# Peptides against a protein of PDB entry 7BDX: the designs that were tried, part 106

Target 1, 212 residues: chain A of PDB entry 7BDX
Amino acid sequence: EMGAAACTLLWGVSSSEEVVKAILGGDKALKFFSITGQTMESFVKSLDGDVQELDSDESQFVFALAGIVTNVAAIACGREFLVNSSRVLLDTILQLLGDLKPGQCTKLKVLMLMSLYNVSINLKGLKYISESPGFIPLLWWLLSDPDAEVCLHVLRLVQSVVLEPEVFSKSASEFRSSLPLQRILAMSKSRNPRLQTAAQELLEDLRTLEHN

## One batch from the design tools (peptide; aimed at target 1 S14)

Design b2_p30_5_s1 (made by RFdiffusion4, then SolubleMPNN; from b2_p30_5, 12 letters changed)
Fold by OpenDDE base, seed 3:
Structure b2_p30_5_s1 (fold): chain B 212 residues (1-212), chain C 212 residues (1-212), chain A 30 residues (1-30)
Amino acid sequence: as target 1 above (212 residues)
Amino acid sequence: as target 1 above (212 residues)
Amino acid sequence: DNRQKVGELAAEILAELEKKFPELVAQAQA
């Protein structure tokens, strides 16, 4: 409870760049993000057994933690910190996204995907996550989610990969062979305007790559 | 470790009036102080069984929490908040001070007593704590502590009661009948200058009340 | 253990932030 309140408040204030800089300027940042990853992992592992009510204090706590990571990754210095000093956290996020089933922990998935997308703004971050083993299968696993918001953030992450030739060239063969094109096409017809737009833009980007 | 560090930091920053105002301005303040009380209570209850090393991460966490309460109570708006909205926490502090034996958890006692003293600056706060069942016996129990710093803060709290006629008049009979005068006189001869001064001032205040 | 630890760290970080950015913390609480 207290931890959840503190994390929720930290999540709220971490939307400020100045706050992110202050967090990272402290000697506690490394430890905080290390324990954050462990906490998130423990939570996700607990979901396979006990019907943890999604609205538990525990879930709110983990959401706040994921939100903090997302907000940190939204800032340039935060991205640099995560990619240089907190790679274990990024690995954890990738793992957790793979461990969750479609429709499971939707809000947490969204926050984690937003975090990865924010990291992908940095070329070094994009390289790191895209070179992770099973990255491409993970994207397609996540894109099978029935939730439009999950799918939206997956598409945005895919777009970040596609738009970076240095990254895309390394995975282009696997990407092209496994691309769930019919799924993306279906999303381009979504009634959700954000999802529709993201799918359309990605399809346009992919077409541009076919003509080059 | 991390909780201890966070609370320690919050303790450090809560010395600022602006920080206290920020803490209290949030809708989470009530929840935070509620959980704070519960955490402190749980810690003190755990001391009777397991030899919890005083230097445990848990002890540091509880010290930090007590420190936060103390710093909040040092500010006018913080006192008003505690007395109006967090009476349960005040009740918990009074209870915990009674549950601890002389020489046990000295640092925590000091912090809790400082908190109560700070609350006593507000007449409403002073009334609330002084009207608590067993308040006078509690003061004498605490004054039996061998620690000079504990005794100092007890004497300061006693002084706050004595200096407020509206409060003192209600308890004057019990106070006069149970006052450990010899103990206070001994403290007035203490080699600790702070304790000596506090005891001397209290004796002067008591003499003034006898002549009126 | 980890929840408590990270909650504690969060509280620490918040405390530092409240010192530096009292208005920001107040706005986030509002």
Scores: peptide ipSAE 0.055, ipTM 0.330, DockQ to the pose 0.333; fails the geometry check
OpenDDE base, seeds 1, 2, 4, 5: peptide ipSAE 0.054, 0.051, 0.052, 0.037; ipTM 0.347, 0.342, 0.345, 0.193; seeds 1, 2, 4, 5 fail the geometry check

Design b2_p30_5_s2 (made by RFdiffusion4, then SolubleMPNN; from b2_p30_5, 11 letters changed)
Fold by OpenDDE base, seed 1:
Structure b2_p30_5_s2 (fold): chain B 212 residues (1-212), chain C 212 residues (1-212), chain A 30 residues (1-30)
Amino acid sequence: as target 1 above (212 residues)
Amino acid sequence: as target 1 above (212 residues)
Amino acid sequence: SNREEAGKLAKEILEELEKKFPELVAQAKA
């Protein structure tokens, strides 16, 4: 109880840049983010095993942890911290996104994708995550999700790769050969306006790359 | 910025019963929850209109507000407050759930459904929401969502109705005539263990009602 | 458990934040 409440509270306050700086300036930051990754991993592994009543409290706890990561990654010093000192956590997030099936733990997927997107704003972060094994297949796997918000954040992350020539050049061949164009085109006609816009923008960016 | 941060912060701390009591004991509670409903409604209406870049900050703000409602409804005094003093907010949540399309704003739907479920723990709350116009059709509309977490919380809310004979008796005929049995049966075979369990439990409860 | 340890650390971090940002945390608690 108190632990879940504390994490939920920390999630809330981590929306402040000053609070993020204070968290990262503390002596507990490294340990906290290490345990965060382990806790998230344990939760996702519990979903494949015995239907333990995934205690509403446990889910809330993991959501709070994922939310903290997202909020930290939203701040420049937070991105720098994650890329330099918390690479294991980033690797864990990438792994968990691959382990979750379509429609499984949608809220958690959204938070994790938001965290990766926020990290991708940093060129060093974008390089790190895009060079991870199976990164391109992971994006397409996630884009198969029935949830519009999951797909939205995937499209944004794909756009981050496409907009960075140095990163895109490394995976350009694999990217072009595996691009789910029909899926993206279908999303450009979505009734969800955010998803529609993100798909349209990505299609425009892709057209620019094919003509250059 | 500060408003979104403050709401996100309040969302985090509202997981505490003491904080909920403090919020509700304040002179600003009524106004806050009134504005909450209006803000959520304005946000959802903005999704159907011009693709205003639904500012990530605005979305986060609305999620925080919905989260606060959910956390308030998790506490007995919070449920009592919502049912007695914030009926307009409950009506707004029901309306917004009807206005959102499948796959649209999934995270918001989950939070709103959690809030309704929490309110439904109070018999007076359950009576109020179940007697709302179009409540049964709304449940089936929401159960058509591709997201497993949306469906999970719908099934839980349906179960709350089924488990209360006084409430169920009023809608029993409509409920039986419109029950998406094939959909629930399909969910009982879901790879999502939480969804699978919720569907199985509901099917057992329904079988008990048919044999009595 | 990892959960318990994370929760403990979160609490400790919050306590430190309360010292640095008493108004922010108080506004959060209010």
Scores: peptide ipSAE 0.054, ipTM 0.324, DockQ to the pose 0.507
OpenDDE base, seeds 2, 3, 4, 5: peptide ipSAE 0.054, 0.045, 0.041, 0.053; ipTM 0.325, 0.286, 0.287, 0.323; seeds 3, 4, 5 fail the geometry check

Design b2_p30_5_s3 (made by RFdiffusion4, then SolubleMPNN; from b2_p30_5, 11 letters changed)
Fold by OpenDDE base, seed 2:
Structure b2_p30_5_s3 (fold): chain B 212 residues (1-212), chain C 212 residues (1-212), chain A 30 residues (1-30)
Amino acid sequence: as target 1 above (212 residues)
Amino acid sequence: as target 1 above (212 residues)
Amino acid sequence: SNRQEAGELAQEILDELKKKFPELVANAQA
């Protein structure tokens, strides 16, 4: 209980750049993010099968942890810290996103995807994430999610890869061969205006790359 | 953004009885809970159809608001405040729970159900909630949710009604005629130990009432 | 537990933040 409250508070205040700088400037940052990854992993591993027995308190705790990571990644110095000093956490997020089924832990997926997207703003972060084993298959696995918000953040992450020639060129062959084009086209017709827009923009970016 | 952070912080600290007392002792409490209900209603109304376009920030804000209500209702003075001074918020929560589809906004449903359960600890609160038009049909609608946590909190709320003879007697005919016994029996066989236990306890309480 | 340790660290981080941002944390705790 007290731990969940503290993490929830830390999540809320971590929306401030000054707070993120203060967190990262402390001697506890590395340990905190290490434990964050381990806690998230333990939570996902405790999810037995189709029974989303999400203890609301446990879920809230893990959401707060994921939210802190997302907020840290939203700040330039936070991205640098994660990419340079907390790569194990990024590996954990990628692994957990692969371990979750479509429709499972949707909110956690969104927070984790947002953190990866924020990390992708930095070329070094985008390189690290995109060079992870199974990254492209993972994107398509996540894009099969029934949740529009999950799909939206996957499309944004895909767009970050597509918009960086140095990163895209390394995966272009695999990317083109496995691209779920019909799924993305279906999303461009979504009633979800954000999903619709993101899918449309990605399709336009992909068309631009085919003509180059 | 700043509002979401502030609400998330307030949610975390509202786990403290002293903080709840401080919130309620302020001149802004009534206005805050009025705006809370309106914000939650606007959010649920903005959920167009099957597309859970939950803006993560908007969703987090609404979760924080619902969490504050839950934490306030966990405290004796908070229950009294909600039942005496914020009945419109309780009406809003009941309405929103009816407007949401099974599987829709699961975490919000859980928080709202927890708030209603906490309010049900007070006889005056339980009377108010249980006398709401469509309350019994609403319970069964919510019990059709695929989420075990939603179902758990519905069962707890049903148990609160069953355990109060004064409240149960008023709805006993409708309750008995519409009781989804097969669904509750299925839940008593759930792999979710919390759901299993809650369903078993409720079945025992119901059997006790039939013999009296 | 990892959760307990994370919570303790979060609290310690918050306590350090209170020193730097007393108004932010006070407003968050008020």
Scores: peptide ipSAE 0.051, ipTM 0.303, DockQ to the pose 0.490
OpenDDE base, seeds 1, 3, 4, 5: peptide ipSAE 0.039, 0.053, 0.027, 0.051; ipTM 0.269, 0.328, 0.299, 0.302; seeds 1, 3, 4, 5 fail the geometry check

Design b2_p30_5_s4 (made by RFdiffusion4, then SolubleMPNN; from b2_p30_5, 9 letters changed)
Fold by OpenDDE base, seed 1:
Structure b2_p30_5_s4 (fold): chain B 212 residues (1-212), chain C 212 residues (1-212), chain A 30 residues (1-30)
Amino acid sequence: as target 1 above (212 residues)
Amino acid sequence: as target 1 above (212 residues)
Amino acid sequence: SNREEVGELAKEILEELEKKFPELVAQAKA
């Protein structure tokens, strides 16, 4: 369908900051991101229901949409837009990450986690997502995923929370009581060097917080 | 764990026919492939149960094991070994493909489907897998997967059945009555050229069989 | 469908972008 090609192309060009600014400056941005969330939700819901023929083209379409969100969130004005004008999309991403089982839709999970991490670069964004209901349990659920890239992006998001005292203080009790320490320790010994490093850094950050 | 590294290394070297022959000539081959099936089954069962921390290292380990099976099945003596001495492993692969939901463990599905296709190169192998209980429903279940590479390897396996008159004749009635024709037609219009071609070829083969 | 609608919006956004960034869009189409 022409739509999948257009979204894939839009994903490719959205790596440019000037393109992101142009998208957000357009009158269709709000509508586009609203329907993006709905489309991703519909796709994920189709996985658990009756054998609706999941189309490879539909999957690629949804990946492109998630990629666009990730690229928009990588830019300062894009983060501001998402946090101010597209909170429903952020809520949808958080919900979908919870609805997906371990090993399910791995590529989509990675893109969604990247988008949340990018949003977390903005303090307002980090506050918003970390104050979402069930955020801490969601992190641990996602950290149970078998995919190293999923786990990597979860660890990065956890680190984003830990490194922000104003945010971490609100969840510190719940965080400490539910921390899957053995899982993070296992990841610190991973043969994946990126995952290993992320887990080691997080463990160091956590040790520092316990001594203060 | 040393096991994951060793299996990953074994996967890499098993692309060589001489290495496959050496593996199969060893006294541990039967035990290795028996435990391989059990390990893959345990991994897949861990996805649907309680949040057992799916380890990225465990996932990579299982992928390596499936990769070894695929590489062994690519070789004539390997196909003979699997069909004669490791039927339980083939049964396990078929079962696991049925247990996994659409979009779940995509990489593992691809490797398992590749192994079954490679086994299907041998007429005895094709007979064995196609006579397995629920084989035809399983093909259509797998064809509902959103991943283009999963669907591609399903179509290739379906074509392997269709192109063998002795095998196809046994399932022709069930096959025709349950054929997801609309799905295959949609795939024949895919933007993925490999998927498109595989679907077109299968449709041509099916048309030829209807006219005979 | 939502897919069709968002796809059409994406196309329209791309058409607008092509006017502003013709070289970038051309490179991505190649």
Scores: peptide ipSAE 0.048, ipTM 0.334, DockQ to the pose 0.365
OpenDDE base, seeds 2, 3, 4, 5: peptide ipSAE 0.045, 0.042, 0.056, 0.048; ipTM 0.339, 0.292, 0.346, 0.341; seeds 2, 3, 4, 5 fail the geometry check

Design b2_p30_6 (made by RFdiffusion4)
Pose (drawn by RFdiffusion4):
Structure b2_p30_6 (pose): chain A 212 residues (1-212), chain B 210 residues (1-210), chain P 30 residues (1-30)
Amino acid sequence: as target 1 above (212 residues)
Amino acid sequence: EMGAAACTLLWGVSSSEEVVKAILGGDKALKFFSITGQTMESFVKSLDGDVQELDSDESQFVFALAGIVTNVAAIACGREFLVNSSRVLLDTILQLLGDLKPGQCTKLKVLMLMSLYNVSINLKGLKYISESPGFIPLLWWLLSDPDAEVCLHVLRLVQSVVLEPEVFSKSASEFRSSLPLQRILAMSKSRNPRLQTAAQELLEDLRTLE
Amino acid sequence: AALEEAVDALLDEAIAGLEAYLAAKEEEEE
């Protein structure tokens, strides 16, 4: 209970750049981010499906962990630190997104997809994520999630890699062969404007790159 | 005069999340949200045989109080704090909406309805408002107001209550059937565009979940 | 300086909590 309370407080204060710089400056953050991935992996493996039932100081604990990772990656030196020091945490995030079934732990998936988008803002972070093993199959599969907030964060991550045609050029062929053009087109007609324009903007960039 | 000027200044700066977080600790020593409800209750009681005066120092004081409550509830930890600590203030807001006759204190009713909408974004806040005494009769009473802006913010609150699970097993199925569908339909053909679109949106949501 | 010391103390508590959570999961597996 005490452990989760401290992680929740740290999640709250981690929204500040001044606090994020202080976390990376303290010589204990490396251990914190290594054991963060282990705790997130342990939490996901412990779920035999079901849902989460807002596990008392268990789910709030991992949510605080993913929330901190997201708030750290939101700061320039935070996403820089993560791609240099905590590459194993990035591997764990990408692995846990594929390990989590659609509809299972939706809040955890959005926090994790938000952190991947933030790390992709760093040039090396974009290279590391896009060159990870089944990255493209993972993207199109996360789009098969019924939750609209998960689909929105997948489209925002796809738009981020698509916005760097150099990195996009390495993962050619499968971007044309396997992309769920129909699902992205359906998302460009959603009554939710943020999801609709995210898919509309991604479609504009996808059609423009195939011709230019 | 001095009290209202300081409250208006606080309403201006309360649009910042940093300021809202700073306000939530101050409620301990000086019961800011506890005495806010008393001041709002005292103001409406003082309008015995009369309606609003406006441009007054007392009018802008309560407007600033309701504006601050709204700007606090607009921040996630603000609406979380209100539903945990300031449930009496929420009771006062819901009570004063029913106590205010139609056409009386229109600006105050709009600001108050905006704060309830914001608190309803919080899961416990939605339960607290929808399970409050006389809540459905209050929605009907507020929709009988001639002012379009008040009707708009009632429809926005009703839409917020209609969306999300609320157990869904006839707990929310009866809430939808008990609404003034005729008045919502009349407001869907309204000459005020903002009101017409809110009633149209709400009608789509009522039909979608039927 | 004071902000850095407070952040270090909070990280110590968070790390201790992570270690205790992982030890409890090892014991359950055993």

Design b2_p30_6_s1 (made by RFdiffusion4, then SolubleMPNN; from b2_p30_6, 15 letters changed)
Fold by OpenDDE base, seed 3:
Structure b2_p30_6_s1 (fold): chain B 212 residues (1-212), chain C 212 residues (1-212), chain A 30 residues (1-30)
Amino acid sequence: as target 1 above (212 residues)
Amino acid sequence: as target 1 above (212 residues)
Amino acid sequence: SALEEEINALLDKSIEGMEKYLEKQKEKEK
């Protein structure tokens, strides 16, 4: 209980750039983000048996951790820190997104995808994520999620790769062959306007790049 | 481990006034400080048997909690919050300071005494603390501590009461009769310059008030 | 639940932090 409460408060205040700088300026940042990855991994591995109620202290704690990572990644210095000093955490997030089944831990997936998207604002981060083994299969897996918010954040991450020629040129053939284009097309017809727009824009971007 | 790490980071960033305002501006502040008191109490009660290593994750967690309280109390709005909305936490801190033996949990005592001193900057807080049952016996008990930092912070708290006529006038006779004046006099001869000065000033303040 | 509301509120703040970079024409940081 207390751990979840403290971590939730830290999540809330980490929305401030100055707080993120304070977190990262300390000598404890490396240890904190190392343990963060381990804790999230342990939580996801524990889900295989018990439908842990989303409202458990453990769930709240893990959500707060993922939220802190997301908020840190929302800041330029935070992205630089994660890309340079916490790559294992990025690997863990990618792994956990692959380990979770469609419809499982939707809110956690959203936070993890948000963190990856924020990291992808950094070119080094984008390269690191996109060059990760199984990245494109992971996108396919995540785009099969029934949750519109999960799919939306996946589409945003895909768009972040597609809009960077230096990254996309290396994987363009695999992206075109391995992305579920029919699923993305179905999303472009969604009643969810955010999902609809994101899917439409991505399809336009992909078509534009096919003619080049 | 992760709880202690998160709480330690929250402690570090809570040194900022803006972070304290952000903590208190949320709807979770009441719950957080309620659980904080319970957690500290549970920790102190668990010490009766096992010499928990001072460097344990549990100890670090509790130190961070006490540090957060201290940092919150360092800010005017934080004092107002504690005095109005978290009096039970203040009661808990006073109780824990009484439950701990001389030389036991020195660092925790220092943080708790710092928090009480910071609260005592608020006149309502000073009144609340000084009117607490057993407050003066508690000061006597704490002034028997072999640790110079504990004693220093006790002397500072006593001085905070003595320097406020509205509070001191109500308890002046009890203060004069129940304070270990010989112990304070011994502290005024300490080789620790901070302790020496604090004891000297307090003795001067007490003498000045005896002539009025 | 109160917990769900809190998570949602914090999630919204995290979304706000991310949304500032959703503009299609923003260059990647080097």
Scores: peptide ipSAE 0.204, ipTM 0.815, DockQ to the pose 0.019
OpenDDE base, seeds 1, 2, 4, 5: peptide ipSAE 0.202, 0.195, 0.198, 0.198; ipTM 0.811, 0.811, 0.810, 0.811; seeds 4, 5 fail the geometry check

Design b2_p30_6_s2 (made by RFdiffusion4, then SolubleMPNN; from b2_p30_6, 17 letters changed)
Fold by OpenDDE base, seed 2:
Structure b2_p30_6_s2 (fold): chain B 212 residues (1-212), chain C 212 residues (1-212), chain A 30 residues (1-30)
Amino acid sequence: as target 1 above (212 residues)
Amino acid sequence: as target 1 above (212 residues)
Amino acid sequence: SSLEKEINELLDKSIKGMEEYLEKQKEKEE
């Protein structure tokens, strides 16, 4: 309980740029983010197909950790730190997104995807994520999720790749062949207006890049 | 481990006034400080005379909690919050200071005494602490500590009472009769210059108030 | 950038969502 409360407060204050700088300016940041990855991995491995009540102290703790990573990645120095000093955490997030089944731990998936999207704002971060082994298969797996918020954040991550010519040119053939275009087209007809718009924009961007 | 890391980061960032405001501006502050008191109490009760290694994750966690309380009490709005909404935590700190033997958990005592001193900057806080049952006997017990830092912070708390006429006038007879004046006089001869000065100043203040 | 603004809005939603979640848990424990 106390750990979840402390971590939740740390998450809340990490929305401030000054707090992110304070977290990273201390000698404790490396240890903290190393243990974060291990804790998230242990949690996902413990889920063994039983619907762990998302309401447990353990779930709240892991959500707060994912939220802290997301908030740190929202700041330029935080992105630089994650890409330079916490690559193992990024690899862990990518792995956990692959380990979770469609519809499983939806809220955690959303937070992890938000963190990856924030990291993708840094060109070095975008390169690191997109060049990770199994990235394209992972996008296909995640786009099969029945949850609209999961799909929305996957589409945003795909958009970050597509909008960066230096990254997209290396993966363009693999993206065009391996993206579930029929699924994205189905999302462009979604009743969820945010998902609908994101899917339409991505389809337009992909079409524009096919003609160039 | 992860709880101690998160709490330690929260302690570090709580040195900022803006972070204290952010902690208190959320709906989570009440729960956090309630659980803080319970956690500190559980830790002190678990010490059962065995020298728990002060280096344990549990010890680090409790030190971080006491540090957070101290940092919150350093800010005006934090003092107001503690005195208005976290009186149970203040009562717990007073109780734990009484439960700990001379020389036991010296670092925790120092942090708890620093938090009480910071609260005593608020007149309402000083009244609440000084009017607590057993406060004067507690000062006598704490001034028996062999540790110079414990004694220094007790003397600072006594000074806060003596320098406030509205508080001291109510307790003046009890303070003069129950303070270990011989022990304070011995501290005025200490080789520790900070303890020596604090003891001399307090003795001068007490003498000045005897003649008025 | 427009992207940074969108990120900040999403982060704010993430924090708020966790606050609402924790508030509902308190109501269940009381």
Scores: peptide ipSAE 0.017, ipTM 0.735, DockQ to the pose 0.028
OpenDDE base, seeds 1, 3, 4, 5: peptide ipSAE 0.007, 0.016, 0.011, 0.008; ipTM 0.731, 0.745, 0.738, 0.738; seeds 3, 4, 5 fail the geometry check

Design b2_p30_6_s3 (made by RFdiffusion4, then SolubleMPNN; from b2_p30_6, 18 letters changed)
Fold by OpenDDE base, seed 4:
Structure b2_p30_6_s3 (fold): chain B 212 residues (1-212), chain C 212 residues (1-212), chain A 30 residues (1-30)
Amino acid sequence: as target 1 above (212 residues)
Amino acid sequence: as target 1 above (212 residues)
Amino acid sequence: SALEKEINELLDKSIEGMEERLEKIKKEKE
């Protein structure tokens, strides 16, 4: 209980850039983010098919951790820190997103995807994520999620890759062949307007890149 | 481990006034400080004569909690919050200081005493603490601690009471009779210059109040 | 729960911030 409460408070205050700088300015940042990855991994491994109630202290704790990572990644120095010093955490997040089943831990997936998206704002982060082994299969897996928010954040992450010519040029062939274009097309017809728009924009971006 | 790490980071960032305001601005502040008191109490009760290694995750966690309370109490709105909404935590801190033996958990005692001192900057907080049952016996108990830092922070807390006429006038007789003046006099002869000065100042303040 | 509400609020804030950043990136690339 107390750990989850403390971590939730830390998540809330980490929305401030100054707090992120304070977190990163200490010698404990590396250890914290290392343990964060391990903790999140342990949680996901413990789920073994049982829907742990999202209201458990453990679930809340991990949710808060993912929120902290997201907020840290929202800041330029935070992105740089994660990409340079906490790559294992990024690898862990990618792995966890792969280990979670469609519809499982939706909110956690959303936060993890948001953190990856934030990291992708940094070109170095974008390169790191997109070049990660199994990244494209992971996108395909995540785009099979029944949750519209999960899918939305996956589409945004894909868009970050597509909008960066230096990254997309290397993987364009694989992206075109491995993206579930039919699923994305189905999302462009979604009743969810945010998902619909994101899918439409991505499809337009992909078409534009085919003609060039 | 993760809880202690998160709490330690929260402690570090809580040195900022803006962070304290952010902590208190959320609906979770009450719950957090309630659980904090319970957690600290549980820790102290678990010590049952064994010097738990100060380096345990639990010890670090409780230490960080005490640090957070101290930092919150350092800010005006934080003091007001503690005095108005978290009195149980203050009572818990007073109780824990009574339950700990001389030389036991010195660093924790120091942080708890610092938090009480910070609360005592608020007249309402000072009144609340000084009017707490067993407060004067507690001061006597704490002034028996072999640690100079513990004693120093006790002396500062006593000074906060002595320097406030509205509070001191009510308890002046009891303070004069129950303060271990011989111990304070011994501290005024300490080789520790900070302790020496604090003890001298307190003795001078007490003498001045006897002549008025 | 009150906790769930706050988590959702924090999540929403994070989403909003992400959307703003995405929009900024799009505009910078246009």
Scores: peptide ipSAE 0.112, ipTM 0.807, DockQ to the pose 0.019
OpenDDE base, seeds 1, 2, 3, 5: peptide ipSAE 0.109, 0.121, 0.117, 0.116; ipTM 0.805, 0.802, 0.808, 0.807; seeds 2, 3, 5 fail the geometry check

